# Ledger of designs, part 28: peptides against a protein of PDB entry 4DOW

Target 1, 157 residues: chain A of PDB entry 4DOW
Amino acid sequence: TFSWVGRPLPNRKQFQQMYREICMKINDGSEIHIKVGQFVLIQGEDNKKPYVAKLIELFQNGAEVPPKKCARVQWFVRFLEIPVSKRHLLGRSPPAQEIFWYDCSDWDNKINVETIIGPVQVVALAPEEVIPVDQKSEETLFVKLSWNKKDFAPLPP

## One batch from the design tools (peptide; made by RFdiffusion4, then SolubleMPNN)

Design b1_p12_6_s1 (from b1_p12_6, 6 letters changed)
Fold by OpenDDE base, seed 2:
Structure b1_p12_6_s1 (fold): chain B 157 residues (1-157), chain A 12 residues (1-12)
Amino acid sequence: as target 1 above (157 residues)
Amino acid sequence: KTPVEIQEEKLA
């Protein structure tokens, strides 16, 4: 289950209540708090790995009946989600920990919070920085570049 | 296992 944390933030949208933080209650009864600006795993389609996203906004959409708890996200894409015919454009074989900033507007960036699996650590690196592959950073994802369906580019500022 | 899979298992 998901519940809002704190009071709604001021906003100009008539049917939306904005929040900074949401609480998800997981199977063992414990609670995880997720804030705007953090990275999360989003449930994939059948037989698909979870998606990676950065939370941009948390809001309750009162325009829907019934109202829904939603999020606006910045998508990231895994290397294996990139078309096979274009993977060579990277010029290297990325480690499994590397993801890419999705620099396209063709994906709906609005999600239902119920699709959130949980938080994930994402670290931005300069191109020359080496992605650490050790036991301690095994769960951490790294991003160096963006992908716009045409080519790879330096990470947006 | 990928980091995504590891994280998913941790949260399951």
Scores: peptide ipSAE 0.020, ipTM 0.616, DockQ to the pose 0.056
Fold by OpenDDE base, seed 5:
Structure b1_p12_6_s1 (fold): chain B 157 residues (1-157), chain A 12 residues (1-12)
Amino acid sequence: as target 1 above (157 residues)
Amino acid sequence: KTPVEIQEEKLA
């Protein structure tokens, strides 16, 4: 289950109450707090790995009946989600921990918070920085480049 | 295990 943490933030968006933080209650009864700005795993299609996204906004969508707890996200894409015909454009074989900033507007960036699996650590790196694959960083994803369905490019600032 | 799998297992 998901519940808002704290009071709604001041905003002018009609039908929306915005929040900084949401509480996710997991199977063992413990709670995980997720804040705007953090990265999360989003439930993927059946038998597929979850998507990766950065939380941009958390809001109660009063335009829906009943109101829904929602988030606006910045999508990331895994290498294997990129069309096979385009993967060669990277010019290298990326490590499994590498993801890419999705720089397109064709994906709906609104999600229901119920699709959130949990938080994940994402670290931005410069192109020359080496992605660590040691035990200490095994749970961390790394992003160096963006993908705009045409080519890879340096990360947006 | 991938980082994604590790996170899923941790949160399951």
Scores: peptide ipSAE 0.019, ipTM 0.618, DockQ to the pose 0.054
Fold by OpenDDE base, seed 1:
Structure b1_p12_6_s1 (fold): chain B 157 residues (1-157), chain A 12 residues (1-12)
Amino acid sequence: as target 1 above (157 residues)
Amino acid sequence: KTPVEIQEEKLA
């Protein structure tokens, strides 16, 4: 289950209440707090790995009945999620820990918070920095480039 | 195990 943490933030958007933090209660009764700006895993389709996203906004959508707890996200994509015919454009074989900033507007960036599996660590690196693979931080994902369905590019400023 | 799998196991 999901519940808002704290009071709504002031905003001018009709039918929307903005929040900074949400609480996720898991099966064992423990609670995980997730804040705007953190990275999360989103439930994938059948036989697909979870999606990776950065939380941009947390809001309650009052236009729906009943109101829905939602989030606006910045999507990331894994190398294996990129079409096989375009993977060669990277010019290298990336490690499994590398993800890419999805720089395209064809994906809906609004999600239901119920699709959030949990938090994940994502670290941005410069192109010349080496991804630390096979270390204690193997649970961490790394991003160096963006992907816009046509080519890879440097990360947005 | 992939980072995604590791995170899923910790949260499961």
Scores: peptide ipSAE 0.019, ipTM 0.612, DockQ to the pose 0.053
Fold by OpenDDE base, seed 4:
Structure b1_p12_6_s1 (fold): chain B 157 residues (1-157), chain A 12 residues (1-12)
Amino acid sequence: as target 1 above (157 residues)
Amino acid sequence: KTPVEIQEEKLA
């Protein structure tokens, strides 16, 4: 179950109410609050790992009946989501914790919040920084590079 | 386990 936290933010878009924070109620009754700017895991297809995204906007889409709780996101991509023929462009075998900033606009960046599994920690690193792979950091994902369907590149400043 | 799997288990 998802519910808005706080009052709608000012905006001029008809049929849209924007919010800063949403509450996710889990089966055991506990609640997780997720804010714009945080990273989340989003349900993937069958037999596929969840997608990783950064929340850019939270909004209720009043144009739908009933109104839908939605989000706009910045996508990240896993190494195994990159076409096999292009993976060699990385020039290394990445650790399991590494993800890549998806620098393309061909993916729909609007989602339904009910596809959110939960929050995840994502840490940006410089290319020369080592990704820790010890058990203490197993739950954290790391991003060094972007992927634009043609090549890998350093993250924008 | 991958970080994704660990996180999913934590939230489940």
Scores: peptide ipSAE 0.018, ipTM 0.610, DockQ to the pose 0.053

Design b1_p12_6_s2 (from b1_p12_6, 8 letters changed)
Fold by OpenDDE base, seed 3:
Structure b1_p12_6_s2 (fold): chain B 157 residues (1-157), chain A 12 residues (1-12)
Amino acid sequence: as target 1 above (157 residues)
Amino acid sequence: MSPVEIQEKKLE
């Protein structure tokens, strides 16, 4: 289950109550708190790996019946999510830990919080920085570039 | 808790 933490943030958005933090309860009774600005894994489709996203907003959508706990996200893409025909544009074989900032608006960036699997660590690196690939760092994802469906580019500010 | 561990658990 998911529950809001704290009081709603001040906002003027009709039908929306915004929050800074949400709590997800796992079947073993443990609780995980996730805040705006953190990175999360989102449930994938079929046998696909989970999606990666940064939480931009947490809000309850009162326009829905019943009201839904939602999040607005910045999407990231895994290399294997990029069309095969365009992967060569990277000019290298990225490590499995590398993800890319999705620089397009064609994807719906609103999700139901129930699709959140859990938090994940994402580290931004300069192009010249080496991605560590040791076992200790395998749980961390790294981003150097953006992908806009046409080409790879430096990360946005 | 690692992402892998979380993924293996059912959310309530």
Scores: peptide ipSAE 0.021, ipTM 0.649, DockQ to the pose 0.058; fails the geometry check
Fold by OpenDDE base, seed 2:
Structure b1_p12_6_s2 (fold): chain B 157 residues (1-157), chain A 12 residues (1-12)
Amino acid sequence: as target 1 above (157 residues)
Amino acid sequence: MSPVEIQEKKLE
């Protein structure tokens, strides 16, 4: 179950109410609060790893019947989501914890909040910084580069 | 809870 936290933010979009935070209630009764700007895991297809995204906006879309709780996101891609024929462009074998900023507009960046699995930690690193691969950092994802379906590029500082 | 732990739980 998802519920809005706080008061709606001012906006000029008709039929939309924007929020800064949403509460996700888990079956054990615990609650997780997720805010705009945080990174989340999004439910993937069957037998696929969850997608990674940064929350840009949280809003209720009143234009839909019934109204839906939605989010606008910035997508990230896992290395294995990149076409096999293009993976060599990275020039290295990335660790499993590395993800890439998806720099394309061909993907719909609006999601239903019900697809959110939970929060995840994403850390931006400079190209020369080493990605720590230890048990303590196993749950942390790291991003150094962007991917635009053509090539990899340095992540803007 | 870690993302893995959260994923294992059913959302209400």
Scores: peptide ipSAE 0.023, ipTM 0.662, DockQ to the pose 0.057; fails the geometry check
Fold by OpenDDE base, seed 4:
Parts: C-alpha cells; sequence; structure tokens
Structure b1_p12_6_s2 (fold): chain B 157 residues (1-157), chain A 12 residues (1-12)
C-alpha cells in the first residue's frame, strides 16, 4: 500500500499533482518513506532480478480513472541486461553489485509506484575505485559508467 | 532492512 506524504507541490500540469515523498506500508505494520532523488528497486519479469532506478518525480495522474500514483525515473541497467554480443565492450568481468547508467530514451521512464519493491543504496565511484564485495556491503549497488546501447562511457556530469 | 527483506514484507 502506497500513500502520499505531505502537501502537493506547486505545478502547472492540469491533471497531475506532484509530491516529494511517498509512504510504503509493509506487512508488519511498519512504514518506509521514499523521496524524490532516492534509488529504488522495481519489480522485474518473472525470472529476472529487479530493475534499478532513481526517482525523478512522484505524481498522481488524474487523467486516469481511477487516479494513478506514478513516478518518473532514471533507469540503470544490470550487466546481464546488456546484449550478450556487446558485453565484451566492458573489457572486464564486473562484480554482481555493479550497475550502469542507462543513457538512452527508448525506455518509458514512467512507472506505477506499485511496482516499487523498496529503496536501495547506489554509490557512484570513479573508474579506479574498487567495488567492495564483502558480506557487509552486499546490499549496496555501485555505478562507474553509462551504457548507451553502443558502448560504455564515463558517467554523465 | 535489506532490499530482499523489503520485497518479502511488502504489503501490496
Amino acid sequence: as target 1 above (157 residues)
Amino acid sequence: MSPVEIQEKKLE
């Protein structure tokens, strides 16, 4: 269950109400608050790991009936989501915790908040920095590069 | 809570 936190933000879109924060209700009765700018896991397909995304906007879409709680996101990709024929372009075998900034516009960046599994920590690193892969940091993801469907590149500024 | 734990405990 998801519910808005706080008052709607000022905006000029007729059928959209924007918010800074949303509350996610959990089975044990506890609540998790997620804000714009945080990273989240999005439900993947049946046999695939969850997608990773950064929240850019939280909004209620009043043009739909009933109104839908939505988000706009910046996508990240896991190494295994990259086509097999192009994985060699990385030139190394990445650790499981590495993700890549998706630098393409061919993916719909609008999601339903119901697809959010929960928050996740994403840390940006320089190419020369080592990704810690010990048990203590297994829940943290790391990003060094972008992927634009043609090649890998340094992170966008 | 870890992402896995959150997934398992999600109400909806």
Scores: peptide ipSAE 0.024, ipTM 0.660, DockQ to the pose 0.058
Fold by OpenDDE base, seed 1:
Structure b1_p12_6_s2 (fold): chain B 157 residues (1-157), chain A 12 residues (1-12)
Amino acid sequence: as target 1 above (157 residues)
Amino acid sequence: MSPVEIQEKKLE
């Protein structure tokens, strides 16, 4: 289950209550707190790895009945999520840990928090920085570039 | 908890 942590943040959106933090409770009784600005894994499709996203907003959508706990996210894409016909545009074979800032508006950036699997570590690197690939850091994802469905580009500021 | 560990747990 998911529950809000703390009081709603002041905002002027009519049907939305914004929050800084949400708590996800695991069946063993443990709790994980996730905050705006953190990166999360989102439930993927069958036989697909989870999606990666950065939490931009946490809000309760009062326009729905009953109200839904939602998040607004910045999407990232894995290399294998990029169409095969366009992967050559990267000009290199990326490590499995590399993801790309999704710089398109065709994806809905509003999600239900129930699709959140859990937090994940994402580290931004300069293009010249080497991605450390070892067993100890295999769970950390790295981003150097953006992808806009046409080409790769330097990371947005 | 690691992402792998979290994925193996059922959420309430």
Scores: peptide ipSAE 0.022, ipTM 0.656, DockQ to the pose 0.056; fails the geometry check

Design b1_p12_6_s3 (from b1_p12_6, 7 letters changed)
Fold by OpenDDE base, seed 4:
Structure b1_p12_6_s3 (fold): chain B 157 residues (1-157), chain A 12 residues (1-12)
Amino acid sequence: as target 1 above (157 residues)
Amino acid sequence: MSPVEIQEKKLS
């Protein structure tokens, strides 16, 4: 179950109410609060790892009937989501914890909050920095580069 | 609980 936290932000669009935070209620009764700017895991296809995204905007879409709780996101891509024919362009074998900033507009960046699995930690690193792979950091994802369906590049500013 | 456990999902 998802519910808005706090009062709506000043309206910028006629049919949308903006929020900074949403509450995710878990089966055991505990609650997780997720804010704009945080990173989340999003439900993937069956037998696939979850997608990774940064929350850019939280809003209720009043144009739909009934209104939907939505988010706008910046997508990241896992190495195994990149076509096999293009993976060699990285020039190295990345650790499982590495993800890439998706620098394309072909993916719909609007999601239903119901697809959010939960929060995840994402850390930006310089290309020369080593990704920790010990047990303490296994839950943390790391990003060094962007992917634009043609090549890898340094992270955008 | 991990995000996977929260939604009772399984990582591939």
Scores: peptide ipSAE 0.027, ipTM 0.654, DockQ to the pose 0.058
Fold by OpenDDE base, seed 1:
Structure b1_p12_6_s3 (fold): chain B 157 residues (1-157), chain A 12 residues (1-12)
Amino acid sequence: as target 1 above (157 residues)
Amino acid sequence: MSPVEIQEKKLS
C-alpha cells in the first residue's frame, strides 16, 4: 500500500497534485518513507534484476480514473542491460555495483509507484575514484558515467 | 534495510 505523506505542493499542472514524500506500507507492519531525490529499485522483468531510478517527481495523476499515484524518474542502466555488442565501448570490465546514468529520451520516465520495490543507495563518483566493491553485498550502487545508447560519457553536471 | 531484504518483503 502506498500513501502520500504531507500536503500537496503548489504547482501549475492542471491534473496533477505534487508531493515530496510517499509511504510504502509492508505487510509485516513496517513502513518505508521515500522522498523526491532518493533512488529506488523498480520491478524488473522476469529473471532480470530490478531497474534503478532516481525519483525526480512524485504526483497523483488526476487525469486518470481512478487517480493514479505516479512518479517521474531519471533512469539508470546496469552494465548487463546494455547490449552485448556495445559493452566493449566502456573499455573496461566494471564491477557489478556500477550503474550508468541513462541519457536517452526513448524510455518513458513516468512510472506507477506500485512498481517501486524499495529504496537503494546510489553514490556518484569521479572517474578516478575507486568503487569500493563488496563481495558479500551489492547494497550500494555507484555511478561514474552516462550511457546514451551510442557511447559512454562523463556524468551530467 | 538492504535491497535484498526489501525485495523479500511483500508490500501492501
Scores: peptide ipSAE 0.029, ipTM 0.709, DockQ to the pose 0.056; fails the geometry check
Fold by OpenDDE base, seed 3:
Structure b1_p12_6_s3 (fold): chain B 157 residues (1-157), chain A 12 residues (1-12)
Amino acid sequence: as target 1 above (157 residues)
Amino acid sequence: MSPVEIQEKKLS
């Protein structure tokens, strides 16, 4: 079950009511609060690993019947989500913890909050910074670069 | 547990 936390934010968008926080009640009865700006894992397709996304907006879509609790996200891509023919452009073999800022608009960036698996920690690094490889770091994802379907580039500001 | 190993959580 998903429930809005707090009062709706002022906005001028038709058919939308915006929020800064949502509460997820999971099967064991515990609750997880997720806010705009946090990173989340999104349910993958078939046997694929979960997608990674940053929450940009949380809103109820009043244009749908019944109204849907939605999120606008910034997508990230895993290395294995990049076409095989393009992976060589990275020029290195990335660690499993590395993800990339998806710098394209061809993906729908609206999701149903019900597809959220849970929160995840994402850390932005400079190109010269090394990705730590230890047990604790394996719980964290790291991003250095963007991917725009053509090439890798420095991370957007 | 690695984030990539997290599976679907059953939500109420």
Scores: peptide ipSAE 0.032, ipTM 0.685, DockQ to the pose 0.069; fails the geometry check
Fold by OpenDDE base, seed 2:
Structure b1_p12_6_s3 (fold): chain B 157 residues (1-157), chain A 12 residues (1-12)
Amino acid sequence: as target 1 above (157 residues)
Amino acid sequence: MSPVEIQEKKLS
């Protein structure tokens, strides 16, 4: 179950109410609060690893019947989500913890909050910084580069 | 909670 936390934020979108935080209730009764600006895992397709995204907007879409709780996200991609024919462009074999800023608009960046699995830690690194590959950081993802379906590049400003 | 732990729990 997902519920809004706090009052709607001021906005001028006709059929939308914006929020800064949402509460995710888990089956054991515990609650996880997720805020705009945090990173989340999104349910993947059949037996695929979850997608990674940064929450940039939380809103209720009142134009739908019934109204839906939605989020707008910045997508990240895993190396294995990149076509095999393009992977060589990276010039190295990345660790499993590395993800890439998806710098392309072909993916719908609006999601239903029900697809959110939970929060995840994402750390931005400079290209020369080493990604720690230890047990303590196994759950942390790291981003150094962007991917725009054509090539890898430094992270956008 | 870790991401792995959260993945294994059903959400309501």
Scores: peptide ipSAE 0.030, ipTM 0.712, DockQ to the pose 0.057; fails the geometry check

Design b1_p12_6_s4 (from b1_p12_6, 6 letters changed)
Fold by OpenDDE base, seed 2:
Structure b1_p12_6_s4 (fold): chain B 157 residues (1-157), chain A 12 residues (1-12)
Amino acid sequence: as target 1 above (157 residues)
Amino acid sequence: KSPVEIQQELLS
């Protein structure tokens, strides 16, 4: 169950109410609060790892019937989501914890909040910084580069 | 915990 936290933020979109925070109530009855700017795991396809995204907007879409709780996101991609024929462009074998900023417009960046599995920690690193591979950092994902379906590049400003 | 493990816990 998802519910808005706080009052709607000012915006000029006729059929949308914007929020900074949403509450996710999970099976054990506990609540997880997720805010704009945080990173989340999004439900993937069958037998696939979840997608990784940064929340940039939380809004209720009143134009839909019934109204839907939605989010606008910045997508990230896992190395294994990149076509095999392009992976060599990275020039290295990345650790499993590395993800890439998806710098392409072909993906719909609007999601239903019901697809959110939960929060995840994502840390941006400089190219020369080492990705820690230990038990304590197992839950953390790291991003150094962007991927635009053609090549890898430094993270956008 | 890996992201997959976190997913499993949140869905349980």
Scores: peptide ipSAE 0.018, ipTM 0.623, DockQ to the pose 0.057
Fold by OpenDDE base, seed 1:
Structure b1_p12_6_s4 (fold): chain B 157 residues (1-157), chain A 12 residues (1-12)
Amino acid sequence: as target 1 above (157 residues)
Amino acid sequence: KSPVEIQQELLS
């Protein structure tokens, strides 16, 4: 169950109510608050790992009947989600914790909040920074580069 | 386990 936290933010979009935060109630009765700017796991396809995304906008789409709770996201991809034929372009074997900023417009960046599994920690690093791999960092993902389906590039500023 | 899998298990 998902519910908005706080009042709608002022905006100029005709059929959209903007929010900063949403509450996710899970089966054990506990609640998780997720805010714009945080990273989340999105339900994947059958036999696929969840997708990784950054929430950039939370909104209720009033153009739908009934209104839908939605989000606009920035997608990330894991190395193993990149086609095998192009993985060599990275020039190295990345650790399992590394993900890549998806720099393409071919993916719909609007999602239903019901597809959100939960939050995940993502840390941006400079290319020269080493990804820490220890017991405490096992749950953290790291991003250094973008992927545009043709090549890898430095992270967007 | 990957970080994604670990996080999913924690939230499941």
Scores: peptide ipSAE 0.020, ipTM 0.606, DockQ to the pose 0.055
Fold by OpenDDE base, seed 4:
Structure b1_p12_6_s4 (fold): chain B 157 residues (1-157), chain A 12 residues (1-12)
Amino acid sequence: as target 1 above (157 residues)
Amino acid sequence: KSPVEIQQELLS
């Protein structure tokens, strides 16, 4: 179950109410609060691992009947989501904790919040920085580069 | 599965 936290933010969109935070209620009754700017795991297709995304906007879409709780996201991709024929372009074997900024517009960046599994920690690193792989870092994903379906590049500003 | 459990599966 998802519910808005706080009052709607001021905006001029007639059919949209914007929010900064949403509450996710888990089966055991506990609650997780997720804010704009945080990273989340999103339900994948059948037999696929969850997607990784950064929340850019939280809004209720009043143009739909009934109104839907939605989010706009920046997508990230895991190395294994990149086509086999293109993986060699990285020039190295990345650790499992590395993800890539998806720099393409072909993916719909609007989601229903009900597809959110939960929050995840993502840290941006410079290309020369080493990704920690010890047990203390197992709960964190890291991003160094972007992927635009053609090549890898430094992170966008 | 909890978010932590799912993340662990992604990292393992």
Scores: peptide ipSAE 0.015, ipTM 0.537, DockQ to the pose 0.046
Fold by OpenDDE base, seed 5:
Order: C-alpha cells, then sequence, then structure tokens
Structure b1_p12_6_s4 (fold): chain B 157 residues (1-157), chain A 12 residues (1-12)
C-alpha cells in the first residue's frame, strides 16, 4: 500500500499533483517512507533482479482514470543487464555492487509506485575510488560510470 | 548475495 506523505508541491502540470514523499506499507505492517532523490528497487521481470532507479518526481497522475500514483526516475543498469557483446567495453570485471547510470532516453522513465520494492542505498564514486565489498557495505550499490548503450563514460555531473 | 538480494530480504 502506497500513500502520499505531506501536501502536494506546487507544479505547472495540469493533471498532476507532485509530492516529495510517499509512504510504503510493507508486509509486516511497518512503513517505509521514500523521498524524491532517494534510490529504489523496482520490480523486475520474473526471475530477474530488481531494477535500480533514482526517484526524480513523485506525482499523482490525474490524467489517468483512475488516477495513478507514479514516479519519474533515473534508471540505472546492472552489469548483467548490459548486452553481453558490450560488456567488454568496461575493460574490467565489476563487483556485484556496481551499477551504471543509464544515459539514454529510450526507456520510459515513468513508473507506477506500486512497482517499487523498497529503498536501496546507492553511492556515487569517483573512478579511482574503490568499491568496498565488506560487511558494512553489503547492501549498498555503487555507481562510477554511465552507460549509453554505446559505451561507458564518466558519471554525468 | 548481491546487495539487491540482501535488500529484498530485508524488505520482505
Amino acid sequence: as target 1 above (157 residues)
Amino acid sequence: KSPVEIQQELLS
């Protein structure tokens, strides 16, 4: 169950009410609050690991009937989501914790919030920074580079 | 386990 937290933010979109935070009630009855700017796991296809995304906007889409709770996201991709034929372009074997900023517009960046599995920690690192693979960072994903379907590149500023 | 898997377990 998802519910908006707080009052809608001012915006110029005719049929949308924007919010900064949403509450996700999970199975054990506890609640998780997720805010714009945080990273989330998005439900993937069967037998696939969840997608990773950064929340850019949270909005009620009043243009749909019935209105739908939605989010706009910045997608990230896991290494294994990159075509096999292109993985060599990275020039290294990334740790499992590494994800990549998806720098393309061919993916729909609008999601239904109901596809959100939960929050996840994503840390941006400089290329020279080592991705820690220890107990303390086991739940954290790291991003150093972008992927634009053609090559890897430094993270966008 | 991957961070994704760990996180999923924490949220399940």
Scores: peptide ipSAE 0.020, ipTM 0.602, DockQ to the pose 0.054

Design b1_p12_7_s1 (from b1_p12_7, 4 letters changed)
Fold by OpenDDE base, seed 4:
Structure b1_p12_7_s1 (fold): chain B 157 residues (1-157), chain A 12 residues (1-12)
Amino acid sequence: as target 1 above (157 residues)
Amino acid sequence: SDRDELIERRKK
C-alpha cells in the first residue's frame, strides 16, 4: 500500500498533484518513506533482477481513471542488461554492484509506484575510485559511467 | 500480473 506524505507541492500542471514523499507499507505493517531524489528498486521481469532507478518526481495522475500514483525516474542499467555483443566496449569485467546511468530517451520514464520494491543506495564514483565489493551483500550499488546504447562515457561532474 | 506487464514495457 502506498500513500502520499505531506501536502502537494505547488505546480501548474492540470490533473497532476506533485509530492515530495510517499509512504510504502510493507507486509509486516512497518512503513518505509521514499523521497524524490532517492534511488529505488523496480520489479523486474521473471527470472531477472530488479531494475534500478532514481526518483525525479512523485505525482498523482488525475488524467487517468481512476487516478494513479506515479513517479518519473532516471533509469540505470545493470551490466547484464547490456547486449552481449556490446559488453566488450567497457574494456573490463565490472563487479556485480556496478550499474550504469542510462543516457537515452527511448525508455518510458513514468512508472506506477506500485512497481517499487523498496529503496536502494547508489553511490557515484570517479573512474579511478575502487568499488568496494562485498560478496556477502549487494546493498550498495555504484555508478561510474553512462550507457547510451552505443558506448560508455564518463558521468558529467 | 498487471504490475509485471507495466514493467516489461519500459520502451516507448
Scores: peptide ipSAE 0.152, ipTM 0.717, DockQ to the pose 0.603
Fold by OpenDDE base, seed 2:
Structure b1_p12_7_s1 (fold): chain B 157 residues (1-157), chain A 12 residues (1-12)
Amino acid sequence: as target 1 above (157 residues)
Amino acid sequence: SDRDELIERRKK
C-alpha cells in the first residue's frame, strides 16, 4: 500500500499533483518513507534481480481513471543487463554491486509506484576508487560510469 | 545469466 505524505507541491502540469514523499506500508505493518532523490529497487521478472532507479518525481496522474500514483525515474542498469557482446567495452569484470547510469532516452522513465520494492543505497564513486566488496555492504550499489548503449563513459555532471 | 530481454520492458 502506497500513500502520499504531505501536501501536493505547486506545479503547472495539468492533471498531475506532485509530491516529495510517499509512504510504503509493508507486510508487518511498518512504514517506509521514500523521497524524491532517493534510489529504489523496481520489480523485475520472477527470479531476476530488481531494476535500479533514482526517483526524480513523485506524482499522481489524474488523467487516468482512477488516478494512479506514479514516479519518474533515472534508470540504472546492472552489468548483466548490458548486451553480452558489449560487456568487453568495460575492460574489466565489475563486482556484482556495480551499476551504471543509463544515458539514453529510449526507455520509459514513468513507473507505477506499486512496482517499487523498496529503497536502496547507491554511492557514486570516482573511476579510480575501489568498490568495497564485503558482506556488510552487499546491499549497497555503486556507480562509476554511464552506459549509452554504445560505450561506457564517466558520470554526467 | 544475461538479462538483455528484460530491458525491453522499459522501452517506450
Scores: peptide ipSAE 0.151, ipTM 0.727, DockQ to the pose 0.311
Fold by OpenDDE base, seed 3:
Structure b1_p12_7_s1 (fold): chain B 157 residues (1-157), chain A 12 residues (1-12)
Amino acid sequence: as target 1 above (157 residues)
Amino acid sequence: SDRDELIERRKK
């Protein structure tokens, strides 16, 4: 169950009410609050790792019937999501904790909040910085580079 | 489902 937290933000977009925070109530009755700017895991395909995304906007889509609780996201990709034929362009074997900023506009960046599994920690690092080994592979994710379907590039500012 | 729609959107 997902519920808005707080009052709607000032917004000029038609058919949309924007929010800063949403509450996710999980099966054990506990609540997790997720805010714009945080990173989340999103349900992936069967037998695949969850997708990773940064929440850019939280909004209720009044254009749909019934209205849907949605989010706009910045996508990240895991190394194994990159086509096999292009993985060599990285020039190294990344650790499981590394993800890449998806720098393309060909994907739909709107999701239903019901696909959110939960929050995740994502840390931006300089290319020279070493990813800590003392953390579990799915505990904290790290991003150094972007991927634009053609090549890897320095992380956007 | 919402999940199926998301999968399809990322396959574009």
Scores: peptide ipSAE 0.129, ipTM 0.728, DockQ to the pose 0.917
Fold by OpenDDE base, seed 5:
Structure b1_p12_7_s1 (fold): chain B 157 residues (1-157), chain A 12 residues (1-12)
Amino acid sequence: as target 1 above (157 residues)
Amino acid sequence: SDRDELIERRKK
């Protein structure tokens, strides 16, 4: 169950009400609050790891009937989501915790909030910084580079 | 499902 936290933010978009925060109620009754600017895990395909995204906007889309709770996101990609033929362009074998800023517009950036699994920590690193590899858990993901379907590049600002 | 829709959107 997802519910908005707080009042709608001022905006001029027709049929849209923007919010800063959403509450996700989990099976055990506990609540997780997620805000714009945070990173989330998004439900992936069966037997595959969840997608990673940064929340850019939270909004109710009144153009749909019934209105839908949605989010606009910046996508990240895991290394294994990169086509096999292009992986060599990285020039190294990345740790499992490394993700890449997806720098293309060919994907839909709008999601239904129901696809959100929960929050995740994403840390931006400089190229020279070492990614700490945790053999026990992958709670924290790290990003150094972007991927634009052609090559890897320095992380955008 | 919502998941399927998301998958398709990411595969555009």
Scores: peptide ipSAE 0.131, ipTM 0.725, DockQ to the pose 0.893

